# Peptides against a protein of PDB entry 4N78: the designs that were tried, part 2

Target 1, 186 residues: chain A of PDB entry 4N78
Amino acid sequence: HFQVICRLLGYQGIAVVMEELLKVVKSLLQGTILQYVKTLMEVMPKICRLPRHEYGSPGILEFFHHQLKDIVEYAELKTVCFQNLREVGNAILFCLLIEQSLSLEEVCDLLHAAPFQNILPRVHVKEGERLDAKMKRLESKYAPLHLVPLIERLGTPQQIAIAREGDLLTKERLCCGLSMFEVILT
Target 2, 155 residues: chain B of PDB entry 4N78
Amino acid sequence: MAELQMLLEEEIPGGRRALFDSYTNLERVADYCENNYIQSADKQRALEETKAYTTQSLASVAYLINTLANNVLQMLDIQASQLRRMESSINHISQTVDIHKEKVARREIGILTTNKNTSRTHKIIAPANLERPVRYIRKPIDYTILDDIGHGVKW

## One batch from the design tools (peptide; aimed at target 1 C176)

Design b1_p8_3_s4 (made by RFdiffusion4, then SolubleMPNN; from b1_p8_3, 4 letters changed)
Fold by OpenDDE base, seed 5:
Structure b1_p8_3_s4 (fold): chain B 186 residues (1-186), chain C 155 residues (1-155), chain A 8 residues (1-8)
Amino acid sequence: as target 1 above (186 residues)
Amino acid sequence: as target 2 above (155 residues)
Amino acid sequence: LTAEDLLR
């Protein structure tokens, strides 16, 4: 699903969605959640000491339940605050999954473009074979597919410019060194 | 452009008209030949004249058809070339627009990104002195050391 | 690829 979303939205659509999600998260955090946190801080027992071990586990639990009774019974905490926190969590997860999916798509694009851009994979050399010879053979095999040099030789100046720009855009991807998720976490 | 216009507006319509006119002319020639043959005392001469007119007429029609056909072919070639040029231009514009849109999109998403902190995994430089495996002497864990750590009941 | 590169 996330892969499909990434394909459909592209960079533009993803950016818009992420911006809107960030706005929503910000509004939730600075609005409702902050208000509830402030309220909770006000009603939080100022002094909550560990009860004596003599009360045993059940007694200790009851003690804390009693101390936190007002908080636990605060119905809006469960219905509104926790829901908002869930929404924030979902938004974060959504962003993470979108970024991961986008990265996969970008990697696929890079891999598909590689033969056309003279990007050769490191070939595993079996024992006894010269790496240089294999690489040269591979280079020769894919040389006719090099798009930019081909267009530079046969194309119009406009086509050459477009090809170079397209080549650059193909090589420059977010997955190469950028993270959206890190921004979301800040 | 001028050549295409001439073909479309003058040469091809003119050729079609000429071909149509040739039909009417051929009919007249046929009538003439028929009448000439009937009226002529020298039937052999009349026949030879008819043959000559027939040959000339066929040659004329063939020429008209050939000329018209060539003009139509030329027209089509010019149009095909124009379409190819237009297609190329449209493709160029389309690609330029797409690249521009992509750049805009990348800028927008770029604002939402930061550089991945490549945690320089500090090469854990293996300490040069591999501490000699100190023979693990199982010292019994003296739990009494923990007796003072925690809210244990001081008896 | 840096954020700055994308913004160019």
Scores: peptide ipSAE 0.007, ipTM 0.751, DockQ to the pose 0.102
OpenDDE base, seeds 1, 2, 3, 4: peptide ipSAE 0.016, 0.018, 0.006, 0.017; ipTM 0.746, 0.749, 0.742, 0.746; seeds 1, 2, 4 fail the geometry check

Design b1_p8_4 (made by RFdiffusion4)
Pose (drawn by RFdiffusion4):
Structure b1_p8_4 (pose): chain A 186 residues (1-186), chain B 155 residues (1-155), chain P 8 residues (1-8)
Amino acid sequence: as target 1 above (186 residues)
Amino acid sequence: as target 2 above (155 residues)
Amino acid sequence: MTLEELLQ
């Protein structure tokens, strides 16, 4: 699903959705969640020590039950507090997962562009062979496929300008050195 | 464009009217052969001149049509090439717009991004100078090696 | 990292 969502939205669609999800998270954190955090903070026990081991685990469980009774009995703890937090969590997971799908989408695009952009994989080296001497030979084999230099040789200035631009857009992807989840959290 | 204007404004309309002139002039020439036959004292001579005019009328109508047909074809060939150049231009405009729309979309998502500081190195990196193997040499105990450290006491 | 660097 995320793979399809990435393809259909594109960069502009994904960006707007992320910007809008930030507004939703902001609305919830500074809104209903904040109201209920302030309210439950008062219902909270002002102080709560962690009992020594001596008191045993059954007596510690009893102690936490009494100290947190008002939290355990709070009627809207699930239907509101947990619900709102779940929505915020899902919004964060969407941003993370959608960025991962976009990374996979970009890297596949780049793999198909490599033959037309003079990008060769490492070649096997036998005895008496140097990669330096061989990679250059392989580059000659795929020389007719190098798009930008061919158009600069036979193309019109308009075709050349357009080629340069399109070549730049094809080789520059977010997965080459950019990320978003960090900015989302910040 | 100059050859097209010449075809559309003069040569086609002109060659076309030259055809209409043939329409009117031939009906005169048909009457003249009938009149020249009637006035003619020599019926065989007047028939041979009618035949001459018939053959000449045929050669003329075929020539006028051929000339006009070549002009119409040249016009269509030129117009076909115009559409060919125009499509090429429209395609470039389209490619240019697509590049622009993409730049706008990338600029919009670029706000939500930062550098991912990732690097690549080796599993093991040996030091530039490996530790020299130091030979063992016996030396006596020396109770004076600390005399220079702090407030020593020499003996 | 770029695809060229990964393929090296």

Design b1_p8_4_s1 (made by RFdiffusion4, then SolubleMPNN; from b1_p8_4 with M1L Q8S)
Fold by OpenDDE base, seed 1:
Structure b1_p8_4_s1 (fold): chain B 186 residues (1-186), chain C 155 residues (1-155), chain A 8 residues (1-8)
Amino acid sequence: as target 1 above (186 residues)
Amino acid sequence: as target 2 above (155 residues)
Amino acid sequence: LTLEELLS
């Protein structure tokens, strides 16, 4: 599903969605969640002493339940605050999954473009074979597929310019060194 | 452009008119030949003259048709070339716009990104299992394995 | 009459 979303939206659509999600998250954090946290802090017991271990686990639990009774009974915390936190969590997960899906698409694009851009995979060298010879053979095999040099030879100046720009755009991908998710976490 | 215009406005219409005129003239020639044959005392000579006019008329019409056809072909070639140039221009504009849109989109999304902290420690663990290129060893499908499976009539 | 005269 996320892959389809990435394909459908493209970079522009993803950017818009991410920006709007960030706004929503910010609004939730600075608004409703902050208000509930402040309220909770006011209702929190000022002094919460650890009960003696001699009361056992049930007694300790009952003690904390009694001290936090007002918080536990705060119905709006469960219905509104936790829901908002869930929304924030979902937004974060959404961003993560979108970035992962986008990275996969970008890698696929890079792999598909590689033969046309003189990007050669590392060839496994069998025992007794020279890596250099294999690489040279591979280079020779794919040399006719090099798009930019081909267009430079056969194309108009305008076509050459477009080909170079397209080549650059194809090579430059977010997955090569950029993270959206890290920005969302800050 | 001047050549195409000349073909469209002068040469091709002129050729069409010439063919039409030729039709009218050929009818006159036919009438003349018929009357000449009927009125001539020397029928053999009249026939030979008619044959000569027929041959000349056919040659003239053939020439007119050939000239017109060549002009039409030339017109079509010029138009095809113009269409190709227009297509190239449109494609260039389209590609330029697409590249621009892509650059804008990338800038927009780029603002939402930061450099990946490649912690040195994530050794790209090359998946140890280099999927051995499964040498597609065309194992010949040993069909003998199926010999024991099925009610084939033991002849 | 020549052919040219007939075609004219």
Scores: peptide ipSAE 0.020, ipTM 0.712, DockQ to the pose 0.004
OpenDDE base, seeds 2, 3, 4, 5: peptide ipSAE 0.018, 0.020, 0.018, 0.019; ipTM 0.707, 0.704, 0.713, 0.705; seed 3 fails the geometry check

Design b1_p8_4_s2 (made by RFdiffusion4, then SolubleMPNN; from b1_p8_4 with Q8S)
Fold by OpenDDE base, seed 5:
Structure b1_p8_4_s2 (fold): chain B 186 residues (1-186), chain C 155 residues (1-155), chain A 8 residues (1-8)
Amino acid sequence: as target 1 above (186 residues)
Amino acid sequence: as target 2 above (155 residues)
Amino acid sequence: MTLEELLS
């Protein structure tokens, strides 16, 4: 699903969605969640000491339940605050999954473009074979597919410019060094 | 453009008119030949003249058809060339627009990105002394060691 | 008489 979304939206659509999600998250964090956190801080027991181990696990649990009774019974915390936190969490996960899906698409694009851009994979050399000879053979095999040099030789200046720009845009992808998710976490 | 216009407005219509006129002319020639043959005392001469006119008429019509056909073909070639040029221009514009849109899109999404902190994977310096793989002697897990780990009720 | 003369 996320892959399809990435394909459908493209960079622009993803950017718009991400921006809107960030706005929503910001609104949730600075608005409702902040208000609840402030309220919770006010209601939070100033002194919450660990009860003596002698009370056992049930007694300790009851102690904390009693200390936090007002918080636990705060209905809006469960219905509104936790829901907002869930929404924030979902937004974060959505962003992560979109970025991952986008990265996969970009990698696929890079791989598909590689033969046309003189990007050759390192070939595994069997024992006794010269790496240089294999690479040279591969280079010669794919040389006719090199788009930019071909257009530079046969194309108009405008075509050459477009080809170079297209080549650059194909090579420069987000997955090569950029992260959206890191921005979301900051 | 001037050549195409001339073909469309002058040469091809003119050629069509010429062919139409040739029909009328051929009818006149036929009438003449018929009358000449009937009236002539020398039928053989009249026949030879008719043959000559027929041959010349056919040659003329053939020439007109050929000229018209060539003009039509030339017109089509010019139009095809114009269409190809137009297509090329449209494609160029389209590609330019697409590249521009892509650049804009990338800028927009770029604002939402930061450089991946390539954590300098510390070269795992292989410890110089590879501790000899100590032969894994299956020591029975003494679970009694866990007896003191946990809030288990010491009865 | 030439064809041209005839058609003229």
Scores: peptide ipSAE 0.061, ipTM 0.734, DockQ to the pose 0.004
OpenDDE base, seeds 1, 2, 3, 4: peptide ipSAE 0.052, 0.039, 0.060, 0.042; ipTM 0.736, 0.740, 0.726, 0.739

Design b1_p8_4_s3 (made by RFdiffusion4, then SolubleMPNN; from b1_p8_4, 3 letters changed)
Fold by OpenDDE base, seed 3:
Structure b1_p8_4_s3 (fold): chain B 186 residues (1-186), chain C 155 residues (1-155), chain A 8 residues (1-8)
Amino acid sequence: as target 1 above (186 residues)
Amino acid sequence: as target 2 above (155 residues)
Amino acid sequence: LSLEELLS
């Protein structure tokens, strides 16, 4: 589904959705969640010592449950505060999955365009063969597919300009060094 | 433009009229040849004359058809060339618009991006000394302060 | 009658 969403929305649509999600998250964090957190901080035990590790995980859990019993039993925490936190979590996950899906699409585009842009993979060299010679042969093999040089030779000035712009747009992708998820986390 | 106009308005209509007139006149020629053959005492001469008229008529019609066909083909070639030019222009505009839209879209999403950071995650430091649990003293919490917050389901 | 006259 995320792949389809990425294809459907494109860069612009994704940007719009992300901006709106950020607004929603901000509203949740600065509004309801902040209010609940402030209230909880006021009612939290001032002194809560870490139990001994000898109690094991169940004992430690029981200890904290006992210390926080009144807070945990407050119904509105479960229905409102935790729900809002789930919404925030879902938004974060959504952003992560969208970015991952977009990155996959971009990588595929880069790979498909590579032969036309003189981007050649490193070839495995057998024993006794020269890497340079193999790479030259490979370059020669794909030379006729180099789109920009071909259009520069045969095309109109307008076509050349479009080809260059298209080439640049094809090469410059977010997956090369940019992250949306990091921005969301800040 | 002038050549195409001449073909459309003068040459092709003129050629069609000439061909149509030729067609109508061929019937008269045929009637003439038939009557001439019937009325002539020298049938051989009449036959030879008919052959001559037939050959000339075929040549004339062939010429008219060829001329008209060439003019039509020329017209179509000119029109095809014009359409190709228009198509090229439209494609250029379309591509330019698409590139522009893509640039705008990338700028928009770019605002939401930063360089990938490879920084290490900060480790949570556990306290060195684990103390014994303090006896729990229950203090009532006033939750009424939260009554006006949220719209969740009341239990 | 010439053919040209007939065809014209």
Scores: peptide ipSAE 0.017, ipTM 0.698, DockQ to the pose 0.004
OpenDDE base, seeds 1, 2, 4, 5: peptide ipSAE 0.015, 0.016, 0.017, 0.016; ipTM 0.704, 0.699, 0.702, 0.702

Design b1_p8_5 (made by RFdiffusion4)
Pose (drawn by RFdiffusion4):
Structure b1_p8_5 (pose): chain A 186 residues (1-186), chain B 155 residues (1-155), chain P 8 residues (1-8)
Amino acid sequence: as target 1 above (186 residues)
Amino acid sequence: as target 2 above (155 residues)
Amino acid sequence: SWLQELLQ
């Protein structure tokens, strides 16, 4: 699903959705969640020690039950507090997962562009062979496929300018050195 | 474009009217051969001159049509090439707009991004100079090696 | 490039 969502939205669609999810998270954190956090903070016990081991685990469980009774009995703790938090969590997970799908989408695009952009994988080296001497030979094999230099050789200035732009857009992807989840959290 | 204007404004309309002139002139020439036969004192001579005019009329109508047909074809060939150049230009405009729309979309998501500081190194990196193997040499106990440390006491 | 470093 995320894979399809990435393809259909593109960069502009994903960006707007992320910007809008930030507005939703802001609306919830500064809104209903904040209201209920302030309210439950008063219902909270002003102080609450952690009982020594001596008191045993069953006596510690009893102690936490009494000290947190008002939180345990709060009627809207699930239907509201947990629900709102779940929505915020899902919004964060969407941003993370959608970026991962975009990364997979970008790396596959780059793999198909490599033959037309003079990007060769490492070649096997037998005895008496140097990669330096061999990679250059392989580059000659795929020389007819190097798009930009071919168009600069036979193309019109208009075709050349358009090629240079398109080549730049094809080789520059977010997965080459950029990320978003960090900015989302910040 | 100059050859097209010449075809559209003069040579085609001109060669076309030259055809209409043939329409009117030939019906005159048909009457003349009938009149020249009637006035003729020599019926065989007047027939041979009619034949001459018939053959000449045929050669003329075929020539006028051929000339006009070549002009119409040249016009269509030129117009076909115009569409070929125009499509090429439209395609470049389309590619340019696509590049622009994509830049705008990337700019929009670029706001939500930062550098991912990732690097690549080796599993093990040996030091530039490996530790020199130090030979063992016996030396006596010396109770004076600390005399220069702090407030020593020499003996 | 980034892809070149992965492929090599």

Design b1_p8_5_s1 (made by RFdiffusion4, then SolubleMPNN; from b1_p8_5, 3 letters changed)
Fold by OpenDDE base, seed 1:
Structure b1_p8_5_s1 (fold): chain B 186 residues (1-186), chain C 155 residues (1-155), chain A 8 residues (1-8)
Amino acid sequence: as target 1 above (186 residues)
Amino acid sequence: as target 2 above (155 residues)
Amino acid sequence: SWLEALLR
């Protein structure tokens, strides 16, 4: 699903969606969640000492339940605050999954473009073969596929310009060094 | 442009008129041949003359048709060439626009990105024992798996 | 927004 979304929206669409999500998250965090957190802080026991371990797990649980009774009984916390937190969590996950999906698509594009951009994979060398010689042969084999040099030789100035720009756009992808998710987390 | 205009305005209409005139002339020739044959005491001679006129007339018409046809073909070739040039121009514009849109889109999404902290990945100390390169068995990428997901032009 | 609906 996320891959399809990425393909359909493209960079522009993804940007718009991410921006809107960030707005929503910001609104939730700075609005409702913040208010609830403040309220919770106010009702939080000022002094909550760890009970003695001698009370055992049930006793300790009861102790905390008693100390936090006001919080636990706060109905809006369960219905509204936790829901908002879920929404924030979902938004974060959504962003993560979109970025991952986008990265996969970009990698695929890069791989598909590689032969046309003189980007060759490192080939396996059999025993006795020189890597350099094999790579040179491979380069020579795929040299006719190099788009930009080909267009520079045969194309019009306009075509050359377009080819260069296209080549640059193909090479420069977000996955090469950029992260959206890191921005979302900060 | 001048050549196309000449073909459209002068040569082709002129050729059509010539064919029409030829039709009228052929009718006259036919009438002449008929009358000549009827009135002539030497029917053999009259027939030979008729054959000659017929051959000449057919040759003339054939020439006119050929000339007109060639002019029409030339006209069409010129027009086709013009259309191709126009198409090329439109395509270039379209590509330019697409590139621009892509750049804009990338800028927009770029605002939402930060540099990946390439943590200095510790020099992957090559394990002393280079595991034998597992023979990369190129599993043929079944591209058909993607056929159902992509807007692939089903031929 | 539709996005909010999706997040719910």
Scores: peptide ipSAE 0.018, ipTM 0.729, DockQ to the pose 0.019
OpenDDE base, seeds 2, 3, 4, 5: peptide ipSAE 0.000, 0.000, 0.007, 0.007; ipTM 0.735, 0.724, 0.733, 0.734

Design b1_p8_5_s2 (made by RFdiffusion4, then SolubleMPNN; from b1_p8_5, 3 letters changed)
Fold by OpenDDE base, seed 3:
Structure b1_p8_5_s2 (fold): chain B 186 residues (1-186), chain C 155 residues (1-155), chain A 8 residues (1-8)
Amino acid sequence: as target 1 above (186 residues)
Amino acid sequence: as target 2 above (155 residues)
Amino acid sequence: SWLEEQLR
């Protein structure tokens, strides 16, 4: 689904969605969540000492339950605050999955374009074969497919310009060194 | 442009008219040959004359058709060339616009990105096993699979 | 064309 979303929205659509999600997350964090956190801090016991281990696990649990009774009984915490936190979490996960899906699409594009851009994979050399000879053979085999040089030789100036720009856009992808998710965490 | 106009306005209509006139003339020739054969005392001579007129008439019609056909073909070639040029121009504009849109989109999304801290470790290991191009069987995307993903309000 | 020659 995320792959389809990436294909449908493209870079522009993804940017818009991410911006809106950031606004929503900001609103949730600075608004409702912050208010609840402040309230929780106010009702938090100022002194919560560790009970003696002699009380055993049940006694310790009862102790903490009693100390946190006001927090546990705060119904809005479960219904509103936790829901808002889930929404924030979902937004973060959405951003992560979109970035991953986009990266996969970009890598696929790069791989498909590679033969036309003189980007050849490293060939596995069996023992005794010269890597250089194999690479030269591959280069020679794919040389006629190099798009930009071909258009430079046969095309109009306008076609050459478009080909160069297209080549550049094909090579420059977000997956090569950029992360959206890191910005979101920030 | 001048050649195309001449073909459309003068040569092709003229050729069509000539062919139509030829039809009328052929009827007259046929009538003549029939009457000549009936009235002639020398039937053999009349027949030979008819054969001669028939051959000439067929040759004339063939010439007219050939000339007209060549003019039509020439017209179509010129028009096809014009269409190809127009298509090329449109494609060029379209590509330019698409490139521009792509650049704008990339700038917009770029604002939302930061440089990846290349920690040494994660070599994007191209999956060693190039998964056999799984024949993209267009499985209909079941969107219900996402219904269980997320804590949104089940409508 | 051959036809043109025959028509002359």
Scores: peptide ipSAE 0.020, ipTM 0.732, DockQ to the pose 0.006
OpenDDE base, seeds 1, 2, 4, 5: peptide ipSAE 0.020, 0.018, 0.019, 0.019; ipTM 0.737, 0.741, 0.733, 0.734

Design b1_p8_5_s3 (made by RFdiffusion4, then SolubleMPNN; from b1_p8_5, 3 letters changed)
Fold by OpenDDE base, seed 1:
Structure b1_p8_5_s3 (fold): chain B 186 residues (1-186), chain C 155 residues (1-155), chain A 8 residues (1-8)
Amino acid sequence: as target 1 above (186 residues)
Amino acid sequence: as target 2 above (155 residues)
Amino acid sequence: SFLEELLR
């Protein structure tokens, strides 16, 4: 699903969606969640000492339940605050999954473009073969596929310009050094 | 342009008219030959004359048709060439627009990105300092970063 | 006929 979304939206669509999600998250965090957190901080016991271990797990639980009774009984916390936190969580997950899906698509594009851009994979060398010789043969084999040099030799100035720009756009992908998710986490 | 115009306005219409006129003339020649054969006491001579006229007439018509056909073909070739040029121009414009749109889109999404910390440590260390969204600076793409992504291509 | 003679 996320792959399809990425394909349909493209960079621009993804950007718009991400921006809107960030706005929503910001609104939730700075608005409702912040208010609830402030309220919770106010009702939080000023002094909450660890009970003696001698009370056992049930006694300790009862102690904390009593100390946090006002928080636990705060109905709006369960219905509104936790829901908002879920929404924030979902938004974060959505962003993560979109970025991952986009990265996969970009990698695929890079791989598909590689032969046309003089990017060759390292070939496994069988015993006795020189890696350098094999790579040279491979380079020679794919040399006719190099798009930009080919167009530079045969194309019009306009075609050359377009080819260079296209080549640059093909090479420059987000997955090569950029992260959206890191921005979302900040 | 001048050549195409001449073909369209003068040569092809002229050729069509010539062909039509030839039809009328051929009818007259046919009538003449028939009458000449009927009225002539020397049928052999009349026949030879008719053969000569027939050959000449066929040659003339063939020439007219060939000329007209060549002109039409030439016209079509010129038009086809013009269309190809137009198509090429449109394609170039389209590609330019697409590239521009892509650049805009990339800028927009780029604002929402930060540099990946290449620190070997898998731990997403929250950068302590809210570094300002680093404007997408065109840095040479280090493709080695992709080497760890996917099972297949160990570069 | 005239036509027959032409075809000869």
Scores: peptide ipSAE 0.028, ipTM 0.674, DockQ to the pose 0.004
OpenDDE base, seeds 2, 3, 4, 5: peptide ipSAE 0.017, 0.015, 0.026, 0.020; ipTM 0.686, 0.682, 0.689, 0.684

Design b1_p8_5_s4 (made by RFdiffusion4, then SolubleMPNN; from b1_p8_5 with E5A)
Fold by OpenDDE base, seed 4:
Structure b1_p8_5_s4 (fold): chain B 186 residues (1-186), chain C 155 residues (1-155), chain A 8 residues (1-8)
Amino acid sequence: as target 1 above (186 residues)
Amino acid sequence: as target 2 above (155 residues)
Amino acid sequence: SWLQALLQ
């Protein structure tokens, strides 16, 4: 699903969705969640001492249940606050999954474009084979596929310009060094 | 442009009219030949004249058809060439627009990105002494330790 | 007919 969304929206659509999600998250955090957190801080026990271990696990649990009774009984916490937190969590996950999906698509695009852009895969060299010889053979094999040099030789000035720009756009992908998710977390 | 216009407005319509006129003329020639053969005392001469007119008429029609066909082919070639040029122009514009849109889109999404801090993962300096993998000796779990934990039915 | 004569 996320791959389809990435393909459908493209960079522009993803940007718009991310911006709107950030606005929503900001609104939830600064609005409802903040208010509930403030309220929770007010009802939080001022002094919560660690119970003695001699009470055992049940006694310790009962102690904390008693100390947190006011919070546990706060019905709006479950219905509103936790829902908003779930929405924020979903938004974060959505952003993460979109970025991952986008990165996969970009990597695929880069891999598909590689033969046309003189980007050669690392050749596994068996013992006794010269890396240089294999690389030269590979270069020679793919040399006719190099798009920009081919167009520079055969194309019009306008085609050359477009080819160069297209080549640059193909090479410069977000996955090469940029993260959206890190911005979302900040 | 001028050549295509000439073909469309003058040469091809003119050729079509010429063929139509030729059709009517052929009918007249046929009538003449038939009447001449019937009325002539010298049937052999009349036949030779008919052959001559037939050959001439066929040659004329063949020429007109060939000329018209060539003009139509030429017209189609010019139109095909124009379409190819137009397609090329449209493709060029389309590509330019797409590149522009892509650049705009990348700027927009770029605002929402930060450089991946490749945190130089501190080279986890492998401790010099690789602790020999201690052979995991499976000690049987003594479950009797749990016998006192839970409402187990003491049989 | 004259046509037959032409075919001959």
Scores: peptide ipSAE 0.015, ipTM 0.725, DockQ to the pose 0.004
OpenDDE base, seeds 1, 2, 3, 5: peptide ipSAE 0.009, 0.007, 0.006, 0.008; ipTM 0.728, 0.737, 0.721, 0.732; seed 3 fails the geometry check

